# Ledger of designs, part 67: peptides against a protein of PDB entry 6O8C

Target 1, 262 residues: chain A of PDB entry 6O8C
Amino acid sequence: VGLRYEKISLPKIHPRYDLDGDASMAKAVTGVVCYACRTASTLLLYQELMRKGVRWLVELVKDDYNETVHKKTEVVITLDFCIRNIEKTVKVYEKLMKVNLEAAELGEISDIHTKLLRLSSSQGTIESSLQDISSRLSPGGLLADTWAHQEGTHPRDRNVEKLQVLLNCITEIYYQFKKDKAERRLAYNEEQIHKFDKQKLYYHATKAMSHFSEECVRKYEAFKDKSEEWMRKMLHLRKQLLSLTNQCFDIEEEVSKYQDYT

## One batch from the design tools (peptide; aimed at target 1 I13 R16 Q199)

Design b2_p28_5_s1 (made by RFdiffusion4, then SolubleMPNN; from b2_p28_5, 13 letters changed)
Fold by OpenDDE base, seed 1:
Structure b2_p28_5_s1 (fold): chain B 262 residues (1-262), chain A 28 residues (1-28)
Amino acid sequence: as target 1 above (262 residues)
Amino acid sequence: KLKEEEEKMLKEGSEEFKKWYEEAKKEE
């Protein structure tokens, strides 16, 4: 879920010299660029918060991974121990069978041994899955978080500050246009200055909105899309880890049924 | 104070923009 922002459009600047219209236009432009500044700041904040969240989630998933690996290791140890004990029992019964003693129980124990070996084989699949997950989480892996540092806007880009400078220039012209409006009529020289300032205002506004669109909005959208995709994949990975953990528990439970024979 | 002034400008500017936009659409 990302921040919603309104589309920003500059009002059309009429070439006609009109003190009232120019003041109104300048006011509108000031408001638009002001909105761009505030939006840029908000978008930046969102991205910074998301970066923190990404780092947090990475650590969480790493912890989940380590827990799963630990559980798997415990199960392997238990299973191997059980297998070794059953194998010893099988050998004893085989010796007894040669003397025509206790032959009836050998089949049952052998079946248990076979089942345990099958369970042991499943550990290979779990291991492979864990290795895949580890690879994906590793540096350069498919779930690396390097994008979070590269994509989007950053405080170091100084986008908000750059926009603020342009806003200041625009605001200054706006205030002058308010004064000009109050004069109702300008002398020739002042009129020429007004016309030049109108061009400057347009230039600053265009520059601001272009910068906002290209350096703030576009980059934000790219960051947002990438973050959503990445987070979805990470959450799925957590589910996979949980599934693997549950498989380990299932194996442990199955092994416990045969411990009485060891 | 600066934030308040900015918010004021934003509000006023937005309102003026809306007016302008409505007028511009009428001219189209």
Scores: peptide ipSAE 0.081, ipTM 0.695, DockQ to the pose 0.035
OpenDDE base, seeds 2, 3, 4, 5: peptide ipSAE 0.054, 0.053, 0.025, 0.084; ipTM 0.707, 0.707, 0.534, 0.710; seeds 3, 4, 5 fail the geometry check

Design b2_p28_5_s2 (made by RFdiffusion4, then SolubleMPNN; from b2_p28_5, 8 letters changed)
Fold by OpenDDE base, seed 4:
Structure b2_p28_5_s2 (fold): chain B 262 residues (1-262), chain A 28 residues (1-28)
Amino acid sequence: as target 1 above (262 residues)
Amino acid sequence: KREEELKEMLEEGSEEFKEWLKEAEEAE
């Protein structure tokens, strides 16, 4: 589950000139945009950590794959050797049968041969599964991590810094409005400046909220969704590799039982 | 924290703000 954040909106803005109301509004706006800055930073950090985790997991799964391939190869060699030995034994017994030696042992060896051939067929399925896994992990495969570099927000986007600039502008206006409130009444020129600053505050606030929603939140959510899907698939893949490894061990164990008969 | 105070002040004022922005843009 990704980071939880609260959806924020700008407070109601009254067009009426009111020093008390404007100061309160400006305070609220400052708080909202401050929260947006902090949230954007947190979302960015989360994504950067996830990107590191993705890279780590890819390497881990590649290592698991290589180990599984190695084990599979070992088992194939052992199995093939065992099959060849059993086939030689079968031929010897067939020759002995022609000279009236006991048939009971030949039946057992033939059964072992049949079982080994079945195990060999299972190796083909394992190989096919490994090839599928390899294709999925390959560049451009279904489990490629290219999305991690494309989706979401990045430090280079400078989103937090952009929001911080807007926050600074808003904060400055808020402090001025706090002073204006303390004056209780402004001269005409100061009143006009106050009204103009109120418009600027709205502009900065709107720009901040739009940037936050469109460039931070939306992109984060897209990244989160893709990351969750990808992670589930990768974890499943890892489980598949473990299953294949276990199958190789099972085959090796069975082959070892038959080696005592060769 | 300031976040809780903000939550209390966060009314669904989004439409009034949009209207105000529209009026401000028309006044320029």
Scores: peptide ipSAE 0.026, ipTM 0.455, DockQ to the pose 0.050
OpenDDE base, seeds 1, 2, 3, 5: peptide ipSAE 0.021, 0.020, 0.018, 0.021; ipTM 0.449, 0.436, 0.430, 0.453

Design b2_p28_5_s3 (made by RFdiffusion4, then SolubleMPNN; from b2_p28_5, 11 letters changed)
Fold by OpenDDE base, seed 4:
Structure b2_p28_5_s3 (fold): chain B 262 residues (1-262), chain A 28 residues (1-28)
Amino acid sequence: as target 1 above (262 residues)
Amino acid sequence: ERKKELEKMKKEGSEEFKEWLKEAEKAE
């Protein structure tokens, strides 16, 4: 679940010259753009933290993978050794059977051999699963983290700084409008300047909101969606690795039961 | 200072700003 933020919109800007209304409008605009700046900063921080988390998780899962591979290799060696020993024992008992000795024991050993071969077959499935996991973690794989560098917003984009510049311009106009309101009536030239400033305010506000929506929010949402999807897959993969590890332990335990015959 | 700023705005003002100003004046 990503950061929650409120959808913001600019107040309606009326073309009518009204010192009280314009001051109120300018205050509202300042508030909205200020919120946009803070939100953009928060969204950026969230993404940067998530990128760190992604890198950490990738390394963790790679370590888990390597551990699982190591365990699998150990079990394969043990299993193969056990199979070879059982096969030798089977041959000995087959020779003894020719002289009518140890008939009951041969059946048991043969059954053990069959079970070990089945276990060996299951190792093939584990190997295939590990290969699949490896392919998914590899560069260009389904679980590659390249999206984390491509999606979303980055400090280098300087979105917060750009919004802050616009906020500063808007704030300056707001303070002027507050002064104009206090004057109650402006001279003609000052009135004209006020009207121009109102248009500038609109321009800056629109630019800020557009930038916020298109370059901050939209990109954040895309990043969030990708991150959630990727995270679910990575956690599932980690569970798969654990399952494979457990399967290796199960095989090892089963093989240990037959060591007395080897 | 404000007079100089106004003159600058009039000189540098886009046609869009001028049109907006006219509309604003009509709305009064």
Scores: peptide ipSAE 0.021, ipTM 0.579, DockQ to the pose 0.229
OpenDDE base, seeds 1, 2, 3, 5: peptide ipSAE 0.008, 0.023, 0.008, 0.023; ipTM 0.425, 0.546, 0.407, 0.588; seeds 2, 3, 5 fail the geometry check

Design b2_p28_5_s4 (made by RFdiffusion4, then SolubleMPNN; from b2_p28_5, 8 letters changed)
Fold by OpenDDE base, seed 2:
Structure b2_p28_5_s4 (fold): chain B 262 residues (1-262), chain A 28 residues (1-28)
Amino acid sequence: as target 1 above (262 residues)
Amino acid sequence: EREKELEKMYKEGSEEFKKWLEEFEKEQ
């Protein structure tokens, strides 16, 4: 579940010269950009945590894969041994049958042999499935985690720091506007500076919110979408591995029933 | 200290933003 964030919009900046209004507006703008900075930091943290989770899950699935391969190999060895022993027994009974002995027993053993061969055939399907899984997990495969490094925002982007610089500029203007408000009336030159600073505030605020939206939010959403898709596929893969493991256990159990003939 | 200051600014600014938004919506 992705982080919920509130949509941030800038207060409308009126061009009217009003010391009280400008101070209030500047305070509000400062708050909005401050919220953007905090949100950007939170979004970054989330992505970094998710990247750790992705790496962890990859290793977990690799372990599951290796366990499944190991179990499959064990079953193949056991099955092959059983088949070889049954084939030897069949040959012995075929010789005895030429002397009209043990015909009924030969039929039973032949049926067992047929069943074992069917089980052996199923191992080929399991092998193919494991190969598919391996290919998907391999570098460049469909379930590679390279996207986690490419998508989203990163500490190296310095988005929070960039926003903080803009916030500092805005905050400075806000404090000046607070002082201007306290003066109640400005001289002509001070008034012109105030008007100019108001334009600067607007510029910085617009730049901050644009950066936040385009470089933080959009990239985060792209990362989130890809992560969710990838996670679903990985969880499905784990279920497939579990299914294959269970199939191996089922085969092993069935083979064990015929061990008395080997 | 900077985080505390940011948190203070966030809270104060967020409240002022909400007030501003309410006023703005009334004036439109």
Scores: peptide ipSAE 0.045, ipTM 0.672, DockQ to the pose 0.035
OpenDDE base, seeds 1, 3, 4, 5: peptide ipSAE 0.043, 0.020, 0.017, 0.028; ipTM 0.638, 0.435, 0.430, 0.533; seed 5 fails the geometry check

Design b2_p28_6 (made by RFdiffusion4)
Pose (drawn by RFdiffusion4):
Structure b2_p28_6 (pose): chain A 256 residues (1-92, 99-262), chain P 28 residues (1-28)
Amino acid sequence: VGLRYEKISLPKIHPRYDLDGDASMAKAVTGVVCYACRTASTLLLYQELMRKGVRWLVELVKDDYNETVHKKTEVVITLDFCIRNIEKTVKVVNLEAAELGEISDIHTKLLRLSSSQGTIESSLQDISSRLSPGGLLADTWAHQEGTHPRDRNVEKLQVLLNCITEIYYQFKKDKAERRLAYNEEQIHKFDKQKLYYHATKAMSHFSEECVRKYEAFKDKSEEWMRKMLHLRKQLLSLTNQCFDIEEEVSKYQDYT
Amino acid sequence: EMPETEPVDFPEDKPGISFDEMLDMFFD
């Protein structure tokens, strides 16, 4: 979804010299830049938080991985150990009652369990190579896409907002005077141009730098999230597959 | 008098997810 904010544009700045009109215009412009500035700050927060989250979620999956491999090895020292019971030099030269019967069916399941466990390790390693630092789930897009604190985009907007704010405040004063001396009238007319210049620069900066980069980060995260849930589903299927093995071995562990 | 002003255009929104939505999907 991303941040739901309204897209607010600069009002039309009429060219006539009008102290009342210019004051009302400057106030409206300052307001739009504040909204743009404040919105630009929240976009940065959402990115910075998203990056802190993705970093953390990746480490959590690594814990879910280490937890699974810790039980896969924990169970293998039971399979290889209980196979050493019913399938060692102890269990099974002509013989007819030497145990080749209904227990041989369990040794068959235990062979297929030990072998099927083989490809568990093959798939388990494949996900470790995606969780690895250089793998195809590394959060490299996170540090490339979008804006950063080091970009100083908010304080760049803020510098322009200050120029615009100072002018608005002066335009209030001018409106109060209802008439401006000669030089002051000219200065006021120049400041009106400066105000428009600063505002369009701040607005276009908000558009082409903050929002544009933010959206690019937003679509990279949607793409990376699909890869992430796809891997988590697979790791989970490998975890359940172990508890299954633990379940089907904890039955045959108790013999007579 | 100054020249007439022009509006500033904004980029279009792209499909995506938020961080809270990512957490909900991850833990559910």

Design b2_p28_6_s1 (made by RFdiffusion4, then SolubleMPNN; from b2_p28_6, 11 letters changed)
Fold by OpenDDE base, seed 4:
Structure b2_p28_6_s1 (fold): chain B 262 residues (1-262), chain A 28 residues (1-28)
Amino acid sequence: as target 1 above (262 residues)
Amino acid sequence: MLPESEPVSFPEEVPGISLEEMLEKFFS
C-alpha cells in the first residue's frame, strides 16, 4: 500500500497589508493637507488685508503730495508778489539816487532783491522734486501699486477650494482605510481596492502639496517681499515730501522778513 | 500561531520628502 504523500501545498501567504499602518498614514496625510488648506486661507487673507493697506497708504501719500504742492504754490505766489514790490522800490530809489539821496538804503534793497531771486530759483528745484515724486506715484511709476494686484494669491485663483477638493478625496480614502482597519482582514478584491486607494491617496496628497508650495507659498513669499520693498520706498517718499514741505515753510518765513520793505 | 507575516513595505512610490517635512520647510 504505497504511502500517498499528499503534496501539502504551501498555504499561499497572501501579502498581509498593514491596515493599521495605512490608516495611520492616511490620518496623518489628512491632517497635513488640512493644515495646508487652513494655511492657504490665512495667507490669502493676509494678502487681501495688505492690498487694502497698500491702497490706503497710496491715498494717504497722494494727500500728502497734494498738500505739499498746495503749500509750494502759496509760497510761489507770495514770493512773486514780494519780488514785484521790491523791484518797484528799487526803481524809486534809483530815481532818488539821481539827486544823491539814500545810497546806502538802495544797496540794502538791492541785496534783498538778489536774495529773493535766489529763493525763487530754489523753487525750481522743489518743483522738479515734486514732479519726480509724482512720476513715481503715477501709473507705471516705480511706486505704482499694480504689483499688489499681480503678485501673490487671489480669491479668484480658488487655491483654497482646489486644496479642499483634494482634501475631501484624501479624507474619503482615510475613512475607507479606517473601515478596512476595523475589518482586520480584507477579501482579495478589497485588498486590491485598498492598494489602489493607497496609490490614489499619494497622488492626491502630492498634488495638494505641490499646489500649496507652488501656487500658495511661493506666490505669497513673492508678494511679501515686494510689499516690504514697496513699503520702505513709500516711507522714504513721505520723508522726502516732509522735507520739501519744510523747505517751503523756511522760504515763507524768510520772505516774511522782507515784507516791511515792500 | 500563524507566523506574523512581515508587513510588506510597499515601496513609498513618492520618493519625496514627507508632507510634514515639506510643510516644516515652508513655515520654518
Scores: peptide ipSAE 0.015, ipTM 0.447, DockQ to the pose 0.041
OpenDDE base, seeds 1, 2, 3, 5: peptide ipSAE 0.010, 0.011, 0.010, 0.008; ipTM 0.515, 0.523, 0.509, 0.476; seed 5 fails the geometry check

Design b2_p28_6_s2 (made by RFdiffusion4, then SolubleMPNN; from b2_p28_6, 10 letters changed)
Fold by OpenDDE base, seed 1:
Formats: sequence, structure tokens, C-alpha cells
Structure b2_p28_6_s2 (fold): chain B 262 residues (1-262), chain A 28 residues (1-28)
Amino acid sequence: as target 1 above (262 residues)
Amino acid sequence: ELPESEPVSFPEEVPGISLEEMLERFFS
């Protein structure tokens, strides 16, 4: 799950002055840091897209919740209506029974009444479950999406831009080292500059890799982990909502069997 | 083996991917 990226590391930088080796090393460093820039961009894009997806999913689940609540409400109304009607019928038959009429029918209707009351009681459980789900989806609830805004990297962090600046510095040194290599031998002053630039290269490269690792990769991984956990919970919640909806349909179907008596 | 890449000028264009594709990959 998540974006795949290759772990990158800087090549070993030898302290020895070697124009060929230094040029090769600089090339490798440039490549690594360039890859870091691209990777950072990709990771950022992934997170931004995921944030959009998270927001979308939240709204979707809220819609599912509302639909379930609506269905539950409809069933409650229907059930209550049926109960009221059957109770009226029971009263009529009770009066008839007092005059020794319709005893068998009264028994049947009373049984139906009992069944309807049981169904009504089950609605309480559905209501409680819906309330629990609502609490979890509410701000500050267990399924709050605040993490999506807090975790990970953001465009405002300008991590890619910062890395690019370092890459530019490194690239400039690399191109100089290519020139130095072409000269085969440098004058004393130029040699000293080369050595100094090599130190700068190392500094920039190290800074770039540290920034990439700590500010890009690590934060991305944290975001990914939280997103996975949250997504699993949200999917489970949707299943719960579906289950509750199905329970409502089951109750509705059961009630429909008794409509002939109401 | 160290990854090598050509130097890139800023801003770098990141290949676009659809949200649907991202989600598919995430849940696959």
C-alpha cells in the first residue's frame, strides 16, 4: 500500500584529490539528489491526492449514514403505524371474546402484536448503533480526518524547492568538476578551489539527503501509516452502516407480512 | 548500485495520476 520508492544513499566521498574520481562522484551525487527531488515531488503529490480522497470518503460515508438514518426513520413510522392498528384490532376482538366469540382469531392477532413489539424493540439497538457511528464521524471523534491535514508533507513546506536549490548548487559543482577533469591537471589555486568545492558538495549533498529523509520520507511514511489505519476503520464503518440498513429492510419485510391484519 | 538521474530544472513536472488510480493502488 502506498507509493513505492527506492531507498537512496549517497556514494562514498573519498577525501583524496582525484579529478576523475571527483567528477564521477559528483555525477553520482547529482543523480542521487535529483532522484530525491523527484521522489519528494511524487510523495507530495500522493499525499495531496490522498487528502482529497479522504475528504471525499468522509462525505460519502456521511451520505451513507444519512441514508441509513432515513431508512430507519421510515421503518419506525411504518412499524408504529402497524402496532397502533393491531392494538385497535386486539381491543375489538377482546370485546368479542367477552361474549364468547372469535377466541381463535384473538389469539392470532395477539401473537402478531407481540412480534411487532419485538421488532420495535430491535429498533432501539439500531438507533444506538447509529448514534455510535455518528459520534465516531463527528469532529473530534475516532474517525476524525484531522490527521490528514497535520501528518505528512505539504506544498507549503517547500521541501521540493529546498531540495532543488541544493541540487542546483551540487550540479554547478559537478559541471565544474567535469571541466576540471578535462583539464587533466589544475594549477595550484584551481586545485585549492576544487578541494574547497568538494567540501561544499559534500555539505550540500548531506544536507539534501538529511532533508529528504527526515522531512520528506519520514513524514510521508507517517502519513501513509495513519491513512491506512483510518481507511480500514472507515471501510469497516461503511460495512456497519450497510448492516444496519439491511436490518431495517428485514424489519420492513417482516412488518409487511402482517399488513393484512392492520 | 546508486540511482542516477539527469539534473532537473525547477519546477519539476510530476507525472499526473488520477485519484481513482491512486486509490486503486492503495486498496489493491
Scores: peptide ipSAE 0.018, ipTM 0.580, DockQ to the pose 0.061
OpenDDE base, seeds 2, 3, 4, 5: peptide ipSAE 0.020, 0.020, 0.009, 0.012; ipTM 0.536, 0.547, 0.483, 0.521; seeds 2, 3 fail the geometry check

Design b2_p28_6_s3 (made by RFdiffusion4, then SolubleMPNN; from b2_p28_6, 11 letters changed)
Fold by OpenDDE base, seed 4:
Structure b2_p28_6_s3 (fold): chain B 262 residues (1-262), chain A 28 residues (1-28)
Amino acid sequence: as target 1 above (262 residues)
Amino acid sequence: MLPESEPVSFPEEVPGISLEEMLERFFS
């Protein structure tokens, strides 16, 4: 009577998928995408604030420009008046020279006239500089603020909302994975669903991260770089305006020295 | 008490980037 050795077939160890690991992974993904949403929102807010600042600075610089133009105009009027008066005086002294009087004084007045004409010529340079500044500030100019409306992210792009939708999808899967973890064992159909959801999770996560990187971070960085460059140029322009204003004051002061001869 | 054999998790080929890659891209 032969002992029938029943071939104890080793139980097929069904590949056990790690429900704990999947839940932990899903939690981590949810956290990352959540942070991306918050970061995207913060970056958007920063850009919106910067756009307001840009507009404010443009107005400030325009005011500075207008003030400089006004001062320049005032100086031109004063200078022209002084030149006309000196020219009249020169004519009077020229008549007196015919009588052999006041030759030394005529020379002095003529020198003053020459100096005033030189100052008048310098106004042309100031005007040219102001025109250059105006062209740079004008629409289409190098310092136009059109970039602020084009570069970066905008509320209308709805990047935060798009990320939030993806976050919601991811969060839903995470909650399901948390439940799956609690059940410890899933039926075959539930296991298949879990595997499919895991694929969906990765899909949504990848999409979220790509969107965040390409549509939020990259655009923000470009905006930031342009804003910094633009701000530097604007500050330099303000210094130029100040220099031109000071030149106008210097001319005015010099002209005032000759008012006694008019 | 039979030693609970550590479940050998087979690396499931999940289409997409790894969590680590996502994190690296996010924090880089």
Scores: peptide ipSAE 0.024, ipTM 0.435, DockQ to the pose 0.030
OpenDDE base, seeds 1, 2, 3, 5: peptide ipSAE 0.011, 0.012, 0.011, 0.011; ipTM 0.484, 0.520, 0.491, 0.472; seeds 1, 3 fail the geometry check

Design b2_p28_6_s4 (made by RFdiffusion4, then SolubleMPNN; from b2_p28_6, 11 letters changed)
Fold by OpenDDE base, seed 3:
Structure b2_p28_6_s4 (fold): chain B 262 residues (1-262), chain A 28 residues (1-28)
Amino acid sequence: as target 1 above (262 residues)
Amino acid sequence: MLPESEPVEFPEEVPGISLEEMLELFFS
């Protein structure tokens, strides 16, 4: 998953003065840097959209967490109430325990009490798991989205604009070289200007390609890798929350079976 | 020294990916 882009390189530089060759070279350089500008823009857009997606997913997972906590709280209240009622019933039967029939009934109620206490013990594990999830989602936690604001490229970096300026300079020289080619032969002064412009062209092109590689592509790849890792962890977290929710429902269902004795 | 490469013509417009398409790619 991610944007596919082709690796680009500058054409071979020939130091020899050649009007036809220089025009062709300048055209190729213009094409390469133009591609770099468009690619940089697309990579930036992708990252900005991903940042929005990250924020959205964080809110979604927080909602899932809150729902799970709410369900857990409801189950704890219901379970505690049921345990208290069963304990009262056990005390009553213990006072009446003089006949064999009463002893058998007390045994059944005592077994229910034991089962409820086991269910109650599982609530501690659920609580611990929820606390762990909360800590991971909290500011500064392992699943914080601070990386999304730090990694990659941002509009404020003005990388696309910087590349566009260089592209404009290169394009201007290309059009001049096209005119020079049409003249077939230049006067001495015009030839010297052409040679100077060729040096400028290479300077701008090299600067553009280095900027594209180091400030656009490299940072994008780092952002992409971190985003994929973070996304996998968040999806796993959602599955954990779902599991905890299901455990709460299972406990609630079991408790409901014993409510007739409370 | 820049590596030798063949001249590249002006590339066609890169189609924009919608946010929805991007999200589908992540959750699929």
Scores: peptide ipSAE 0.009, ipTM 0.511, DockQ to the pose 0.105
OpenDDE base, seeds 1, 2, 4, 5: peptide ipSAE 0.015, 0.016, 0.015, 0.015; ipTM 0.514, 0.532, 0.520, 0.514; seeds 1, 2, 4, 5 fail the geometry check

Design b2_p28_7 (made by RFdiffusion4)
Pose (drawn by RFdiffusion4):
Structure b2_p28_7 (pose): chain A 256 residues (1-92, 99-262), chain P 28 residues (1-28)
Amino acid sequence: VGLRYEKISLPKIHPRYDLDGDASMAKAVTGVVCYACRTASTLLLYQELMRKGVRWLVELVKDDYNETVHKKTEVVITLDFCIRNIEKTVKVVNLEAAELGEISDIHTKLLRLSSSQGTIESSLQDISSRLSPGGLLADTWAHQEGTHPRDRNVEKLQVLLNCITEIYYQFKKDKAERRLAYNEEQIHKFDKQKLYYHATKAMSHFSEECVRKYEAFKDKSEEWMRKMLHLRKQLLSLTNQCFDIEEEVSKYQDYT
Amino acid sequence: EVEEEYEEFVKEQEEAEEEEEEEEEEEE
C-alpha cells in the first residue's frame, strides 16, 4: 500500500501586484511546501523502517533455517543409529526364522526415510544459498533503491521552505502597511518571483526525487516480498518434513 | 522546465505592469 498522502499542488500565482493577494498567495504556497516537506520526511521513514525490517526478517528466517537443520541432524543420528540396530551385523548362511519377516517392512521404510532425507539436504542447501549474503534473496535492492538519510532530501526541502516562509512573513507585513514605498514595492515584486521560484523548485524536487525514488523502492519491495514468502513456504515444508520423520522414527524406536 | 515556467511568470508580470501603466497614462 505505502503511505496514503494527498497530492497537493502549488496554487496559481497571479501576476498582478496586489498586497492582499500576494499575502494570501504566499501563505497558501508555504502551506503546500510544508505538506510536501513533511510528507517527504515520512516517506524517508517508511523506507528506513522497511530496510531495518527486511534486514531483521532475513536474519529471522536464518534462525528458522538453523533451527530446522539442527533437528535434521538431530534426527539423522537416530535413523543411522536405529538402522544400526535392525540392519547391522547383528540382525541378518541359510536361514528361515532369522528375522526376515514383518520387521523387514520397517527396515524398508527406514531405508526410504534415510534416502528421502538425502534430497531434504539438497533442497535445504538451496535455500541457504538464497539466504546467503550474495544470494538471490540478498537485500541489495534495499540499499540501492529509494532515498537515504545521506541524500539530505528533507533538509534540502527545508532550506527552500525557509526562504519561502521568510518571504510570506514579509508579505504579511507589507499587507499590513496597505501601501509600499517606492523601493519597497520593487523589492516586494522581486521577492514574489523568488517565492515562486523556490516553491516550484521545492515541489519538483519532492516529485522527481522523493516520490519517484520512493515508488521505485515500493515496487522493489513488493517483488522481493514474493520471493521471501515463496522461500519461507519451502523452508516450512522442509521443517514439517523433519517432524514427520521424527514422528515416524519415534514409533519404530520402541521395539521388542 | 522550472526556469521556463519562471521566465513565463516574469513576462506575464512585466506585461501586467505595462498594461497598468498604459491605463494610468490614458486616465491622466

Design b2_p28_7_s1 (made by RFdiffusion4, then SolubleMPNN; from b2_p28_7, 14 letters changed; failed a check: too like the target's own chain)
Amino acid sequence: DVEKKYEEFKKKEEEEEKKRKEELEKLE

Design b2_p28_7_s2 (made by RFdiffusion4, then SolubleMPNN; from b2_p28_7, 13 letters changed)
Fold by OpenDDE base, seed 1:
Structure b2_p28_7_s2 (fold): chain B 262 residues (1-262), chain A 28 residues (1-28)
Amino acid sequence: as target 1 above (262 residues)
Amino acid sequence: KVEEEYEKFKEEMEKVEKEEELKKKLEE
């Protein structure tokens, strides 16, 4: 879920000399660019927080993975031990049968052995799944977080500062235009200065909006989209890990039923 | 893009200014 922001646009700037209109326009431009500065700052902060969250989540999932691997290993050891014990028992009973002794329990023990071997076969699938998860979490894997460092805006870009500089220039012109409006009429030289300042205002405003849209908003949206995609994949991965953990517990429980025969 | 738009705006302002000057001369 990304931050909501309003789409902004510059007011129409008329080429005609109009002290009242120019002051009003300058005020509106100042407001828009001010909003852009604030928005850029907010978007940057959001991305920085998200980067921290991404790193945190990666570590959490890695911990979960390690715990699952540990559990799987324990189950494998237990299962192998049970299999060995049952196999030993089977051999004993087979020897008894060779000497024409009744071994009614051999059938039951053999069935248990078969069940344990099936459980052992399932461990291979779990191992393969864990290896897949590990590969996805590894550097260069499908769930690598390198995108978080590459996509979006960063403090080092100084986008907010750049916008603030432009805003300052615009604000100065706005205040001058307020004064000009109060004078009602300007002398020829002052009128020419006003016109020149209006051109500067236009330039600064368009530059600010271009920078905001291309360097702030666009990059943020790219970051957001990538973040959402990555997050969905990570959540799915966590579900897979949980499933594998449950499978390990199920196998352990099943093995425990046969402990009396070992 | 910004530079192009800026130049266009300057040209528009200059045109308007010339038109206004001409109007003043005609009213004299």
Scores: peptide ipSAE 0.421, ipTM 0.869, DockQ to the pose 0.889
OpenDDE base, seeds 2, 3, 4, 5: peptide ipSAE 0.415, 0.417, 0.419, 0.417; ipTM 0.867, 0.869, 0.868, 0.868

